# Peptides against a protein of PDB entry 3ZOQ: the designs that were tried, part 81

Target 1, 223 residues: chain A of PDB entry 3ZOQ
Amino acid sequence: QLLQDSWWNQLKEEFEKPYYQELREMLKREYAEQTIYPDSRDIFNALHYTSYDDVKVVILGQDPYHGPGQAQGLSFSVKPGVKQPPSLKNIFLELQQDIGCSIPNHGSLVSWAKQGVLLLNTVLTVRRGQANSHKGKGWERLTDRIIDVLSERERPVIFILWGRHAQMKKERIDTSKHFIIESTHPSPFSARNGFFGSRPFSRANAYLEKMGEAPIDWCIKDL

## One batch from the design tools (peptide; made by RFdiffusion4, then SolubleMPNN)

Design b2_p17_4_s4 (from b2_p17_4, 9 letters changed)
Fold by OpenDDE base, seed 4:
Structure b2_p17_4_s4 (fold): chain B 223 residues (1-223), chain A 17 residues (1-17)
Amino acid sequence: as target 1 above (223 residues)
Amino acid sequence: SGSIEARDKEYLAKLAE
C-alpha cells in the first residue's frame, strides 16, 4: 500500500476517487516529461515520518521548493547541504529568539517530523523553477482531506498557520477541539509584520504540556 | 505581546473544560 496503516485507513478512499486518478496520471506525465520536485519517492514524506495518530503539530506550507536538491517532501524543509531558503532562515531566527535554539548548519526539519510535527504542503509537487505549477491539479483536495481527518480526530492537534494561504484552512479545523497558532508568513516580505515575535514554538509546547503530552524538541543539531 | 497572551489564555481555558 502507498501509506502506512494509520494514514491509509484515513485516506484510502481518496486514492480511488477520479480526481486522484487524474492527478496520478498527470504526475506520471509530468515526472516523465519535466523535472519535478521532490523526488517521486519523497512526495509523501510528511505522512511517512509522522503517522496519523502521532501528529501533535501541523505546519502548513504551500508547495515544495522548486530548485535542484531542495525539496524533501516536508514543508519548509530542505535536504542537508542545501542553502537555507529565506523563509527557513527566518524560521530559525524566530526559533532562536523564542526558545534559544542555535541556528543549525543545515535546513532539514526531519527531527521535527519524527517527533510528531506534520510538515504538510497543500500542494505536494512542483515543476523545476515554476512555483505553483501544480496548483489546482488535485493535491489540494487530498490535503484538504488530510486536514479534515485530523480535525475529526478526538485527540487535539496544534495547527501552526503562517500567512493567509495557510490561514484559509482554518475553516476546516474544529477549533473547539484543536488549537491554532497564527501569524504572518516567515517570508522576508511579511516576517516583520507579525511572524517575528510570535513565538510559535514555545506556544505549541505550552499547549502540549497542558494536554499532558511531551513537548517538541525544536532545537536542531548540526550535522 | 498582550494579544498573543490573551489568545493563548483562551485556548488554554478550553483545555480545562
Scores: peptide ipSAE 0.190, ipTM 0.761, DockQ to the pose 0.020
Fold by OpenDDE base, seed 3:
Structure b2_p17_4_s4 (fold): chain B 223 residues (1-223), chain A 17 residues (1-17)
Amino acid sequence: as target 1 above (223 residues)
Amino acid sequence: SGSIEARDKEYLAKLAE
């Protein structure tokens, strides 16, 4: 699957490494023998929608939704027509409270991605009904490299790190160049402990404006 | 202008208001 030139230049060395070749072989077997999400052509959608140079904000997720028709290769995002998962509902609730956006009638975050919000999961595939089934198979090494090359970029990036899993990546981020917004996870189990009221959207935009960049239009139109 | 660190500090200070 072809990546945009800017991402290819940053990641081409990874694709030649043994770990990635082993990952690819594993994935070939998995997609042949199991139901794997997302669709194989959607695995790198986060990189397809948001080029390396166009990244303004990064939102890290863990791994894709594992139900039918849900995952579309973007963290927290679901395909149109799919019921919004609990964490996504809470994201939209915070969005509404933060900057007044209406809650959309769908769960697709593609509009964010097109504006420079890299919606990256640390693991990019999953077996149907089996959360974290592809953990430790090689994706984390690639996505760590994605974080690394963004950290090395001269133009600043805003990293939104919800929950402990995402926050573990903070050590890879050069905070002398990049800004980090941290809170608890939007999951119903943790949202009331810090996610709600964290106002990540207005804070991200405020920082973008201070850097002389256009803010993100976080509001999502109904379909 | 200034360093990124200085900008971040200023940004955070304003958010605390």
Scores: peptide ipSAE 0.051, ipTM 0.630, DockQ to the pose 0.019
Fold by OpenDDE base, seed 2:
Structure b2_p17_4_s4 (fold): chain B 223 residues (1-223), chain A 17 residues (1-17)
Amino acid sequence: as target 1 above (223 residues)
Amino acid sequence: SGSIEARDKEYLAKLAE
C-alpha cells in the first residue's frame, strides 16, 4: 500500500477516485518530461514521518521549494547542506526569540515531523523553477481530505496557519475541538506584519501541555 | 484585541465548554 496503515485507513478511498488517478497520470508525465520536486519517493514524506494518530501539530505550506536539492516532502523544510530559504530563516529567528533555540546549521525539520508535527503542503509537487506549477491539478483535494480527517479526529490537533493561503483552510477545521494559531506568513514580505512575535512554538506547547500531552522539542540540533 | 496570551486563554476556555 502507498501509506502506512493509520493514514491508509483514512485516505484509501481518495486514491481510488478519478481525480487522483488523473493526478497520478499527470505526475507520471511530469516526472518523465520535466524536473519535478521533490523526488517521487519523497512526495508523501509528511505522512510517512507522522502517522494519523501521532499528529499533534499541523503546519501548512503551499507547495514545495522549486530549486535543486531543496524540497524533501515536508513543508518549509530543506535537505541538509542546502542554504536556508528566507522564510525558513525567519521561522528560526522566531523560534529563537520565542523559546530560545539556537539557529541550526541546516534546514531539515525532520526532527519536528518525528515528534508529531505534520509538515503538510497543500500541493505536494512542483516543476523546477516554476512555483505553483502543479496548482489545481488534484493535490488540493487530497490535502483538503487530510485536513478533514484530522478535523474529525477526537484527539485535538493544533493547526498553525501562516498567511492567507493556509488560513483559507480554517473553514475545514472544527474550532470547537482544535486549536488554531494564525499569523502572517514568515516570508520577508509579510513576517514583520505579524509573524515575528506571534510565538507559535511556545503557544503550541502550552496547549499541548494543557491537554496532557508531551510538548514538542522545537530546538533543532546541528548536524 | 488584547495580548496573545489573553486571546489564547479565551480560546482555550471556549474549548473547555
Scores: peptide ipSAE 0.169, ipTM 0.754, DockQ to the pose 0.020
Fold by OpenDDE base, seed 5:
Structure b2_p17_4_s4 (fold): chain B 223 residues (1-223), chain A 17 residues (1-17)
Amino acid sequence: as target 1 above (223 residues)
Amino acid sequence: SGSIEARDKEYLAKLAE
Protein backbone atom coordinates (compact mmCIF):
# COMPACT_ATOMS: atom_id res chain seq x y z
CA GLN B 1 0.00 0.00 0.00
CA LEU B 2 2.79 2.39 0.86
CA LEU B 3 4.68 3.73 -2.11
CA GLN B 4 8.35 3.16 -2.71
CA ASP B 5 10.57 5.94 -1.44
CA SER B 6 11.31 7.21 -4.92
CA TRP B 7 7.65 7.75 -5.75
CA TRP B 8 6.81 8.96 -2.27
CA ASN B 9 9.39 11.71 -2.57
CA GLN B 10 7.83 12.80 -5.85
CA LEU B 11 4.18 12.57 -4.82
CA LYS B 12 4.03 13.13 -1.05
CA GLU B 13 2.94 16.74 -1.52
CA GLU B 14 -0.02 15.62 -3.63
CA PHE B 15 -1.28 13.30 -0.92
CA GLU B 16 -1.48 16.24 1.47
CA LYS B 17 -3.62 18.33 -0.87
CA PRO B 18 -7.38 18.68 -0.38
CA TYR B 19 -8.26 17.12 -3.73
CA TYR B 20 -6.54 13.88 -2.81
CA GLN B 21 -8.02 13.81 0.65
CA GLU B 22 -11.44 14.18 -0.91
CA LEU B 23 -10.61 11.45 -3.40
CA ARG B 24 -9.48 9.18 -0.59
CA GLU B 25 -12.69 9.73 1.34
CA MET B 26 -14.74 9.08 -1.78
CA LEU B 27 -12.85 5.85 -2.38
CA LYS B 28 -13.41 4.70 1.19
CA ARG B 29 -17.15 5.09 0.65
CA GLU B 30 -17.07 3.50 -2.78
CA TYR B 31 -15.13 0.43 -1.68
CA ALA B 32 -17.45 0.03 1.29
CA GLU B 33 -20.71 0.46 -0.60
CA GLN B 34 -19.92 -0.69 -4.15
CA THR B 35 -17.82 -3.25 -5.95
CA ILE B 36 -14.75 -1.31 -7.04
CA TYR B 37 -11.84 -2.46 -9.20
CA PRO B 38 -9.06 -3.14 -8.83
CA ASP B 39 -8.66 -4.48 -5.31
CA SER B 40 -7.75 -1.58 -3.05
CA ARG B 41 -4.35 -3.15 -2.43
CA ASP B 42 -3.65 -3.09 -6.17
CA ILE B 43 -4.57 0.52 -6.96
CA PHE B 44 -0.95 1.66 -7.10
CA ASN B 45 0.55 -1.51 -8.59
CA ALA B 46 2.01 0.45 -11.48
CA LEU B 47 4.06 2.48 -9.02
CA HIS B 48 4.87 -0.58 -6.91
CA TYR B 49 6.34 -2.54 -9.80
CA THR B 50 8.12 0.40 -11.42
CA SER B 51 9.94 2.92 -9.23
CA TYR B 52 10.31 6.54 -10.25
CA ASP B 53 13.97 6.06 -11.06
CA ASP B 54 13.42 2.81 -12.92
CA VAL B 55 10.81 4.10 -15.37
CA LYS B 56 11.99 3.62 -18.94
CA VAL B 57 8.68 3.57 -20.80
CA VAL B 58 5.21 4.86 -19.98
CA ILE B 59 2.07 3.40 -21.50
CA LEU B 60 -1.04 5.40 -20.65
CA GLY B 61 -4.49 3.93 -20.30
CA GLN B 62 -7.78 5.51 -19.36
CA ASP B 63 -9.30 3.59 -16.46
CA PRO B 64 -9.27 0.00 -15.18
CA TYR B 65 -11.26 -2.85 -16.64
CA HIS B 66 -14.59 -2.98 -14.86
CA GLY B 67 -15.28 -6.72 -14.97
CA PRO B 68 -14.73 -9.25 -12.19
CA GLY B 69 -11.15 -10.34 -11.67
CA GLN B 70 -9.77 -8.33 -14.58
CA ALA B 71 -7.97 -5.22 -13.35
CA GLN B 72 -4.67 -5.61 -11.54
CA GLY B 73 -3.63 -1.97 -11.27
CA LEU B 74 -1.74 -1.91 -14.57
CA SER B 75 -3.01 -0.30 -17.77
CA PHE B 76 -4.27 -2.79 -20.37
CA SER B 77 -3.18 -5.71 -18.17
CA VAL B 78 -5.44 -8.46 -16.82
CA LYS B 79 -4.83 -11.06 -14.16
CA PRO B 80 -3.79 -14.53 -15.27
CA GLY B 81 -6.74 -16.73 -16.10
CA VAL B 82 -8.77 -13.80 -17.41
CA LYS B 83 -9.82 -13.67 -21.05
CA GLN B 84 -7.79 -11.11 -22.94
CA PRO B 85 -9.85 -8.01 -23.73
CA PRO B 86 -10.04 -6.92 -27.38
CA SER B 87 -7.58 -4.06 -27.03
CA LEU B 88 -5.06 -6.29 -25.30
CA LYS B 89 -5.43 -8.91 -28.00
CA ASN B 90 -4.60 -6.26 -30.57
CA ILE B 91 -1.61 -5.14 -28.52
CA PHE B 92 -0.29 -8.69 -28.64
CA LEU B 93 -1.00 -8.92 -32.37
CA GLU B 94 1.05 -5.80 -32.98
CA LEU B 95 3.74 -7.14 -30.66
CA GLN B 96 3.90 -10.29 -32.75
CA GLN B 97 4.08 -8.42 -36.03
CA ASP B 98 6.52 -5.85 -34.68
CA ILE B 99 9.17 -8.01 -33.03
CA GLY B 100 7.98 -11.59 -33.46
CA CYS B 101 6.75 -12.38 -29.96
CA SER B 102 4.32 -15.23 -29.51
CA ILE B 103 0.84 -14.48 -28.23
CA PRO B 104 0.89 -15.37 -24.53
CA ASN B 105 -1.73 -17.60 -22.96
CA HIS B 106 -2.54 -14.88 -20.41
CA GLY B 107 -2.90 -11.12 -20.30
CA SER B 108 -0.60 -10.11 -17.45
CA LEU B 109 1.87 -7.38 -18.32
CA VAL B 110 3.68 -7.58 -14.97
CA SER B 111 6.87 -8.62 -16.74
CA TRP B 112 6.85 -5.29 -18.57
CA ALA B 113 6.29 -3.39 -15.36
CA LYS B 114 9.20 -5.12 -13.66
CA GLN B 115 11.48 -3.99 -16.48
CA GLY B 116 10.58 -0.33 -16.19
CA VAL B 117 7.38 -0.02 -18.22
CA LEU B 118 5.03 2.16 -16.19
CA LEU B 119 1.56 0.90 -17.06
CA LEU B 120 -0.38 3.91 -15.85
CA ASN B 121 -4.08 4.60 -16.14
CA THR B 122 -5.13 8.22 -15.81
CA VAL B 123 -7.96 7.06 -13.54
CA LEU B 124 -7.01 4.29 -11.14
CA THR B 125 -10.38 2.92 -9.99
CA VAL B 126 -13.76 2.05 -11.45
CA ARG B 127 -17.13 0.70 -10.36
CA ARG B 128 -18.07 -2.76 -11.51
CA GLY B 129 -19.73 -2.56 -14.89
CA GLN B 130 -19.53 1.22 -15.08
CA ALA B 131 -16.73 2.48 -17.28
CA ASN B 132 -15.40 5.92 -16.35
CA SER B 133 -17.50 5.97 -13.19
CA HIS B 134 -14.61 7.49 -11.24
CA LYS B 135 -13.64 9.98 -13.92
CA GLY B 136 -13.22 13.53 -12.69
CA LYS B 137 -12.94 12.57 -9.03
CA GLY B 138 -9.31 13.52 -8.50
CA TRP B 139 -7.25 10.72 -10.02
CA GLU B 140 -6.48 12.76 -13.13
CA ARG B 141 -4.80 15.43 -11.05
CA LEU B 142 -2.56 12.89 -9.35
CA THR B 143 -1.69 11.07 -12.56
CA ASP B 144 -1.02 14.38 -14.26
CA ARG B 145 1.51 15.01 -11.51
CA ILE B 146 3.05 11.60 -12.17
CA ILE B 147 3.50 12.59 -15.80
CA ASP B 148 4.86 15.97 -14.75
CA VAL B 149 7.52 14.62 -12.39
CA LEU B 150 8.61 12.14 -15.05
CA SER B 151 8.79 14.93 -17.59
CA GLU B 152 10.95 16.90 -15.17
CA ARG B 153 13.31 13.96 -14.69
CA GLU B 154 16.71 14.43 -16.27
CA ARG B 155 16.98 10.83 -17.46
CA PRO B 156 14.83 10.50 -20.60
CA VAL B 157 11.54 8.59 -20.70
CA ILE B 158 9.65 7.09 -23.62
CA PHE B 159 5.92 7.84 -23.64
CA ILE B 160 3.69 5.59 -25.70
CA LEU B 161 0.43 7.44 -26.32
CA TRP B 162 -2.30 5.36 -27.95
CA GLY B 163 -5.40 7.30 -28.92
CA ARG B 164 -6.69 10.79 -28.31
CA HIS B 165 -7.11 10.48 -24.55
CA ALA B 166 -3.47 9.60 -23.97
CA GLN B 167 -2.25 12.03 -26.61
CA MET B 168 -3.89 14.88 -24.78
CA LYS B 169 -1.14 14.46 -22.19
CA LYS B 170 1.56 15.29 -24.72
CA GLU B 171 1.46 18.95 -23.76
CA ARG B 172 2.73 17.97 -20.31
CA ILE B 173 5.79 16.21 -21.69
CA ASP B 174 9.08 17.97 -22.41
CA THR B 175 9.72 16.64 -25.90
CA SER B 176 13.21 18.13 -25.87
CA LYS B 177 14.19 15.43 -23.36
CA HIS B 178 11.65 12.65 -23.76
CA PHE B 179 10.50 10.49 -26.64
CA ILE B 180 6.89 10.25 -27.80
CA ILE B 181 5.41 7.33 -29.71
CA GLU B 182 1.88 8.08 -30.95
CA SER B 183 -0.70 6.07 -32.83
CA THR B 184 -4.39 5.30 -32.84
CA HIS B 185 -5.76 3.23 -29.99
CA PRO B 186 -5.49 -0.59 -30.03
CA SER B 187 -9.28 -0.80 -29.72
CA PRO B 188 -10.94 -2.79 -32.50
CA PHE B 189 -12.64 0.42 -33.58
CA SER B 190 -9.38 2.25 -34.23
CA ALA B 191 -6.55 -0.27 -34.46
CA ARG B 192 -6.72 -0.62 -38.24
CA ASN B 193 -6.48 3.14 -38.63
CA GLY B 194 -2.91 3.36 -37.42
CA PHE B 195 -2.17 1.20 -34.39
CA PHE B 196 -1.38 -1.88 -36.44
CA GLY B 197 1.96 -1.31 -38.09
CA SER B 198 2.96 1.45 -35.68
CA ARG B 199 5.65 -0.84 -34.18
CA PRO B 200 5.80 0.85 -30.78
CA PHE B 201 7.84 -1.94 -29.17
CA SER B 202 10.77 -1.97 -31.56
CA ARG B 203 10.72 1.82 -31.70
CA ALA B 204 10.82 2.08 -27.92
CA ASN B 205 13.77 -0.29 -27.78
CA ALA B 206 15.55 1.66 -30.49
CA TYR B 207 15.25 4.78 -28.37
CA LEU B 208 16.45 2.95 -25.27
CA GLU B 209 19.48 1.66 -27.11
CA LYS B 210 20.23 5.15 -28.36
CA MET B 211 20.22 6.29 -24.74
CA GLY B 212 22.62 3.50 -23.82
CA GLU B 213 20.00 1.64 -21.80
CA ALA B 214 18.97 -1.98 -21.87
CA PRO B 215 15.98 -2.62 -24.11
CA ILE B 216 12.72 -4.05 -22.84
CA ASP B 217 12.10 -7.75 -23.29
CA TRP B 218 8.55 -7.31 -24.53
CA CYS B 219 7.94 -11.00 -25.13
CA ILE B 220 5.74 -12.53 -22.46
CA LYS B 221 6.21 -16.13 -21.40
CA ASP B 222 3.28 -18.46 -20.93
CA LEU B 223 2.22 -19.31 -17.41
CA SER A 1 5.18 12.87 -42.40
CA GLY A 2 6.90 10.04 -44.17
CA SER A 3 7.72 6.58 -42.92
CA ILE A 4 7.90 5.68 -39.26
CA GLU A 5 11.64 5.25 -39.58
CA ALA A 6 12.06 8.66 -41.13
CA ARG A 7 9.97 10.29 -38.43
CA ASP A 8 11.93 8.59 -35.67
CA LYS A 9 15.19 9.63 -37.26
CA GLU A 10 14.04 13.23 -37.39
CA TYR A 11 12.86 13.10 -33.81
CA LEU A 12 16.15 11.70 -32.55
CA ALA A 13 18.04 14.35 -34.46
CA LYS A 14 15.93 17.06 -32.91
CA LEU A 15 16.56 15.74 -29.41
CA ALA A 16 20.29 15.79 -30.04
CA GLU A 17 20.24 19.54 -30.71
Scores: peptide ipSAE 0.190, ipTM 0.769, DockQ to the pose 0.020

Design b2_p17_5_s1 (from b2_p17_5, 11 letters changed)
Fold by OpenDDE base, seed 5:
Structure b2_p17_5_s1 (fold): chain B 223 residues (1-223), chain A 17 residues (1-17)
Amino acid sequence: as target 1 above (223 residues)
Amino acid sequence: EEEEARELARYRAAYDV
């Protein structure tokens, strides 16, 4: 699937750079020789579901889930039929407490993506069973550029930064134009230290309304 | 056909793995 023109216009120069060509060649080898997630066709799903112009909210993740059938190219999201990972369960718990949504019977966040929530991991691929195995291979430079071009956009964006890794990107965001929502990570190891009760969903919608934009329907329907 | 070929070339050059 081709990148949407809006993203292509923002990122085309990156794809021509040596770092990305090296990354691409690495990925070709990895997908040929190893089990890599997500499916190669799903790597850029975040950009497929949410055009550059349609981005309202960004939720940053680190890297994809590394188990079979889990990753679908969207941060924190899992394919339907896949057991919800602990962090995602906590996200839904906070969603319920924040704005009263029911906990869905699946873990797909595609409905958010279709509404303008860019579900972006900083690293877009991973080897099966090997978390962060593709860290430092070039993805971070591309995804930094994604953050940069969004930061440069005149139309405001809301960045939801859970945990220290995502918060390290704060320096790239022009806070004179854009909004940042920060808390601890939704993982079981950190959620009780600030994620729970942070109410990122209602806060994001409050900013959207203040900007005169339609809020996100964060509630996810059962499949 | 030429436009499709260009799009395919773009895809392969950029992010086809």
Scores: peptide ipSAE 0.140, ipTM 0.753, DockQ to the pose 0.018
Fold by OpenDDE base, seed 3:
Structure b2_p17_5_s1 (fold): chain B 223 residues (1-223), chain A 17 residues (1-17)
Amino acid sequence: as target 1 above (223 residues)
Amino acid sequence: EEEEARELARYRAAYDV
């Protein structure tokens, strides 16, 4: 699948840089020698579903789920038929408490992506069973550039930054133009310390309405 | 058309792994 022209125009220079070429060569080896997630065709799904111009909201994750069949190239999202991971369950609990959505029978967030929610991990690949195995290999530089070009965009973006890792990216965001929603991470280890009750979904929609934009339909239908 | 095809090829080669 080809990247949308809007993202290509923003990122084409990155793909020519040595760091990315090295990353690409590394990934070729990894996919050949190891079980890597997501599927290589799904690595850029966040950009496929949400064009540069269509981004309304960004939700940052760390790296993909490292279990079989889980990762689909979208932060926090899992393929249909996959058990909802604990963090995702908590996201849906907050969604229910925030705006009254029912908890879906699957974990796919594709409907958010299609509405302009960029579900971006900072690292876009992982070895099976080895969390953070591709940390520091070059993805962070590319995804930093994604954040940068969004920050440079005139049309405002809402950044939802759950936990310390995501919040470290705040320095790259022009807060004179863009909005930031921060809380603790939805992980069971941190959710009760601020994520629950943070109401990120209604707050995001409030910003969108203030901007004169259509709100996100955060409610996810069953499959 | 050939130029478009070349651009598309470069495009795919850039991010496909």
Scores: peptide ipSAE 0.204, ipTM 0.773, DockQ to the pose 0.017
Fold by OpenDDE base, seed 4:
Structure b2_p17_5_s1 (fold): chain B 223 residues (1-223), chain A 17 residues (1-17)
Amino acid sequence: as target 1 above (223 residues)
Amino acid sequence: EEEEARELARYRAAYDV
């Protein structure tokens, strides 16, 4: 699937830059020689489901899940039929406590993406079983540009920044026109230190309403 | 034809891995 015109217009110059060409050549080797996640067709799913103009909320992740069948090109999201990872379980627990949603029987966040929630990892690929194996290879420069062009957009965006890694991107966000929701990471190692009770979903919808936009239906139906 | 060429360029730039 090709990038939507709205994203292509924002990012086309990046794809011509040497860093991305080097990244592309690296990825060609990686996908040929090793098991890489997500599927190469799913790398840009976040941009496929949510156009540049339709972005209402951004949720930043680090890199894809590195287990078989998990990653689907959306931060924190897993394909249907995949056991919910601990961080995702905690996200759903907070969702339930925040706005009363039931815990879904799957971990796909596609319904959020279709409503304008950009589920963006800063690194978009990973080797099987090797977290952060593609860190520092060029993805961060592209995803920084994604954040930059969203920050430059006139229509406000809500950035949900869980944990220190995501919060480091705050310096790239024009907080004079965009909204930031920060807490600790939903990981079991950090969730009780501020993520639980942070109510990011109701807070995001409150900002959307203040902007005169439709809120996100965060509740996820069972499949 | 020009549109097809642009689409191919997009594919090669972002997805040909």
Scores: peptide ipSAE 0.110, ipTM 0.738, DockQ to the pose 0.018
Fold by OpenDDE base, seed 1:
Structure b2_p17_5_s1 (fold): chain B 223 residues (1-223), chain A 17 residues (1-17)
Amino acid sequence: as target 1 above (223 residues)
Amino acid sequence: EEEEARELARYRAAYDV
């Protein structure tokens, strides 16, 4: 599946740069020699589901889940049939408390992506069982560019930045045009220190309404 | 046409691993 034309126009120059060529060659070796997640066809799912022009909200993650069958190329999201990871469970708990959504029986956030929620990890691949194994290999430069081109967009974007890692990207965001929603990470280790009660979903929709845009239907139906 | 084909090839190859 090809990237949407809107993203290609924004990113085509990056794909020709040496850093990305080296990253790609590394990934070819990794996928051939190791078990890498997500599936190679799913690496860019965040961009596939949400075009550059359709982005309303960005939710930044770090890197994909490193267990079998989990990662599907969307931050925090897991394939249907996969047990919800602790952070995702907490996201749904906050969603319930924030706007009254029921907790879904699956962990797929594809419905958000299709509505303009860019579920972007800063690193887009991981080796099985080895968190952050592909950190510092070139993904961060590409995903920084994704943030940059969104920041440069005239139409405002809402960035939801959970935890310190995501918040480090704030320096790349023009806060005169774009909105930032910050809290601690939904991880069990940090959720009670500010994530719970942060109400990112209602806050995001409030900004969208002020912009005259359709709000996100954050509620996820059972499958 | 040839230029479009080359661009499409680069486009497809960009993230195919």
Scores: peptide ipSAE 0.211, ipTM 0.796, DockQ to the pose 0.018; fails the geometry check

Design b2_p17_5_s2 (from b2_p17_5, 8 letters changed)
Fold by OpenDDE base, seed 5:
Structure b2_p17_5_s2 (fold): chain B 223 residues (1-223), chain A 17 residues (1-17)
Amino acid sequence: as target 1 above (223 residues)
Amino acid sequence: SLLEELEKKLYEAAYDV
């Protein structure tokens, strides 16, 4: 009985639940008393750029970058002018090896989001300099619901799951309808153990074409 | 306040679709 409509229609019941109200109150306090990333206006950028019906691909991250000016509400993405973090550099290296794209002079993945790539972190906020500081505060329950409503959608989705944290969400995905691309994480600590050579971009486009959908233009132009 | 605005934007987006 799931509607194929906007994110609000899919998630409105979650926003009324006590856990989310508690999360919201916590966030109000955190943003007032601490330096929190991303900017509060950017928390839901993944949902703003990619509507429920427009989702073609999901790329799961853990939580936002915790340095100044980095996070922009999209997993793995950084604002223009920000030095590319190591994992993102490796993503672009694999992109180049996979489908021949040049390395962009910035780290913004907004062009992917606008094409239907949902760049979702499981936790959507973080304190400056404190990775995973907002773990277990309620975000995971909301983002699990996002995965669930996508899994229940009849139109197929491609889930790209890098590393164990993302792969733990596999049990929530109906593999009779949806496709999963798995590898080790793009982090320098794990990329050589399976991420490099995994060719997730060409594989995702192959699935899209098989389904009769337009492929993603993964190549990112310089700004 | 900003969080409330984000929730409202999600609601408004539903009418645009």
Scores: peptide ipSAE 0.024, ipTM 0.616, DockQ to the pose 0.021
Fold by OpenDDE base, seed 4:
Structure b2_p17_5_s2 (fold): chain B 223 residues (1-223), chain A 17 residues (1-17)
Amino acid sequence: as target 1 above (223 residues)
Amino acid sequence: SLLEELEKKLYEAAYDV
């Protein structure tokens, strides 16, 4: 079964709903008339790299980076060759302090995605230079459903919820079955208030080991 | 896959003026 097929089985009903059809029509107009990120073929990269059944960890973001060439359809991740955004730099700083990984010379988190880390934004598109410009247009309903179907999955998932926006999704997660790792956001505005020292990577691996699953290799090699 | 098809449609729509 293809990765896309596994998600399709979980989400096919959503794609047929009016809200998604309206979203789709909106996106067609937006991509035609505006500069929208990520590239339209990259919108669902999180689902493309990590099948429904292969999800081990979820890291929630808000919406894509809105600068040229940055967003690659994965939360917090940037394409190789792109300067690491401040939040991502802090993520790598915590990664280094947590488990000793070197800071990579790029910001691509694709290696995490390929290991079962679903790097999901709640909103999957954005206008250039306009953060949250596609908020409230239908993405949140779809991504809520993604969280819901993962919550309903029998095999446990680890949800890493950085900041209040992500933590608001906790109510959709069956915490009797799934594991939650919470801290402040890695943003420079909040990282020193709890993100640094939260050790989400080692904690996630500890949960995976308790479940009898292989841990994530969080260390990212240079390109 | 259907997700791939959706991505393709969105891609095509982006270039259809």
Scores: peptide ipSAE 0.015, ipTM 0.546, DockQ to the pose 0.025
Fold by OpenDDE base, seed 2:
Parts: C-alpha cells; structure tokens; sequence
Structure b2_p17_5_s2 (fold): chain B 223 residues (1-223), chain A 17 residues (1-17)
C-alpha cells in the first residue's frame, strides 16, 4: 500500500488521469534517452519540503535550470556548490535591499521550502541545455491543479508572481482570500523594470503577520 | 510519501530501459 500525505489527498485524481500517465511515459523515455534535470527523485522536491497544509508562500518559476548539477526540484534554487544563476543573484540582491539579509555562499533555497515557501516551477523537468524542452507535455496541467487546490484552501496563501509567465496564473487564484505579490522577473533582462525595489519578502511577511502567522526567515545561512 | 514512491518508480523505469 502507498503512503498518504497532504499533497496526495489533493492530487491523487490527477495521477490517475490519462494526461499524467502520458507525461510519465514521456518522462521515462526522456530520462532513458536524454540527460534530464533535475534527478528523477528530485522532481517533486517542492512538494516534499512543503506540505499542502504548510504552504504559506508560493513562488512560481517556469522550468528547471538545464545545466549540470543545478536543478534540485525547487524554483530558482540550485544545489550547494553551484554558481548562482543571474536571476538568483538578483533575488538575493533584492533580499538584501528589502530586509538586510547577507548574500549566502550558496544558492539553495531549501530553508525557504522548509518554512512553507512552495518553490514551484510550472514545468518540472527539462532536457540538458534545452530550456523549456518539456513545455506542453502535461506538467502545466498538474501544476495548474496545484495552484487550484491551494486557491481552494481556506487558509490564505501568498503568491509571488515574477514576470508574465507566472502572472498568467493569477486567473486561477481567488484573490478574495489569497494575496498576490507581482513584479517583473528577477532576470537581468527585466529586474530593473520593477523587480528591484518590489520588496516581495517584507511584503510577504507583512501579510503573514496580518494573518497571525509566523513570518518567513528569508535569510539563508552559509554552508 | 506517494510522490516519493512515484519518483522512485520513474527512476527505476528510466534506468531499466
């Protein structure tokens, strides 16, 4: 018998649907024939670190980093020892300006995930060196459902939506009970057009405090 | 978790091919 958890209760019906079975078969082929990131055991790390009930904040990404050793199943996050990608560097710069955190010596956001920050990509796998290569293969339907079940949750959630791709998901979020923080993407191509100075971290914590919840400790310790 | 089990199966299936 399979183990039950809070996400399984919300998503079990999706895993039985044809689209997900097709996705799974596709992934089996891809992992067998190509170098796919993240490691297959890390695909759902966002859900592993942050249970459905424990989600406080959602940060949406597009798809995983496609370079060796980078992706760890968490949006924007990279494994320790990996050079921080430009967008992540900008995230840390904004973090420093927003709430005074030091820039960590690594790029792992696991500490956020463990505190209830769901670091979700809309597409959860990618071919090495081929950004967005698994777009339109079924992940978006599953991750849309993840957003939907969070939107349906009674306990409020804070959605941080950086850039147009993430903001397209706003229509799925019940803004009568959930909070949305929007800005341009942290990418070097867009960060100066609104991401810098958007102060998403302090704003998220302000919402949490209004809800009577503990704020996120966004500061990341060195390893 | 069930998700971990699914990941394991995916991993195993990928390497069995």
Amino acid sequence: as target 1 above (223 residues)
Amino acid sequence: SLLEELEKKLYEAAYDV
Scores: peptide ipSAE 0.015, ipTM 0.516, DockQ to the pose 0.025
Fold by OpenDDE base, seed 3:
Structure b2_p17_5_s2 (fold): chain B 223 residues (1-223), chain A 17 residues (1-17)
Amino acid sequence: as target 1 above (223 residues)
Amino acid sequence: SLLEELEKKLYEAAYDV
């Protein structure tokens, strides 16, 4: 089925800017000469699944998983059949403790995306085995614009900001209109310092209900 | 290129799901 999207209207001016053209040329070279993740068709999956107008919640990640078959174009998400990374396992542990969801037998967060959860990485590509290899190449400027146009939207958005990297984007968010949920990162290195017990899922739904919107069904069915 | 095709899809504001 076809899904109409409003992102083009919000971002079309960015695609004409020199920085994005340079990014495109860089990516063409990278995909030709290196193993790059995700698949080029999946780079904008977050925007494909969640239109500008349909965004209810934003979850920010840094950059895609850099292992074979992992990255799905959605922050923290992995393709079905892929072992759940440690941070994702902790996300599901918090989900279980927060609202009672069962731990799914896969790591795909597509069901969240389809409900209006924008699973956005600040950098949208990575070289195999080289975390942050595409940092500072232009993606951050585009994804900053994504945050900006959401911040400018009249209809409120809930931003879930795990860890310092995501929290650095708080300055771009109009907190007079939008809601922010902050905690430490779900990584094993930081989860016990505040992520566990932060209850981001129930808190997000509480905001949605106050806005008169349908809550997110955060529980993920097995495949 | 595949990237250009993806941008074209964004331009059309329609995605197959």
Scores: peptide ipSAE 0.020, ipTM 0.552, DockQ to the pose 0.023

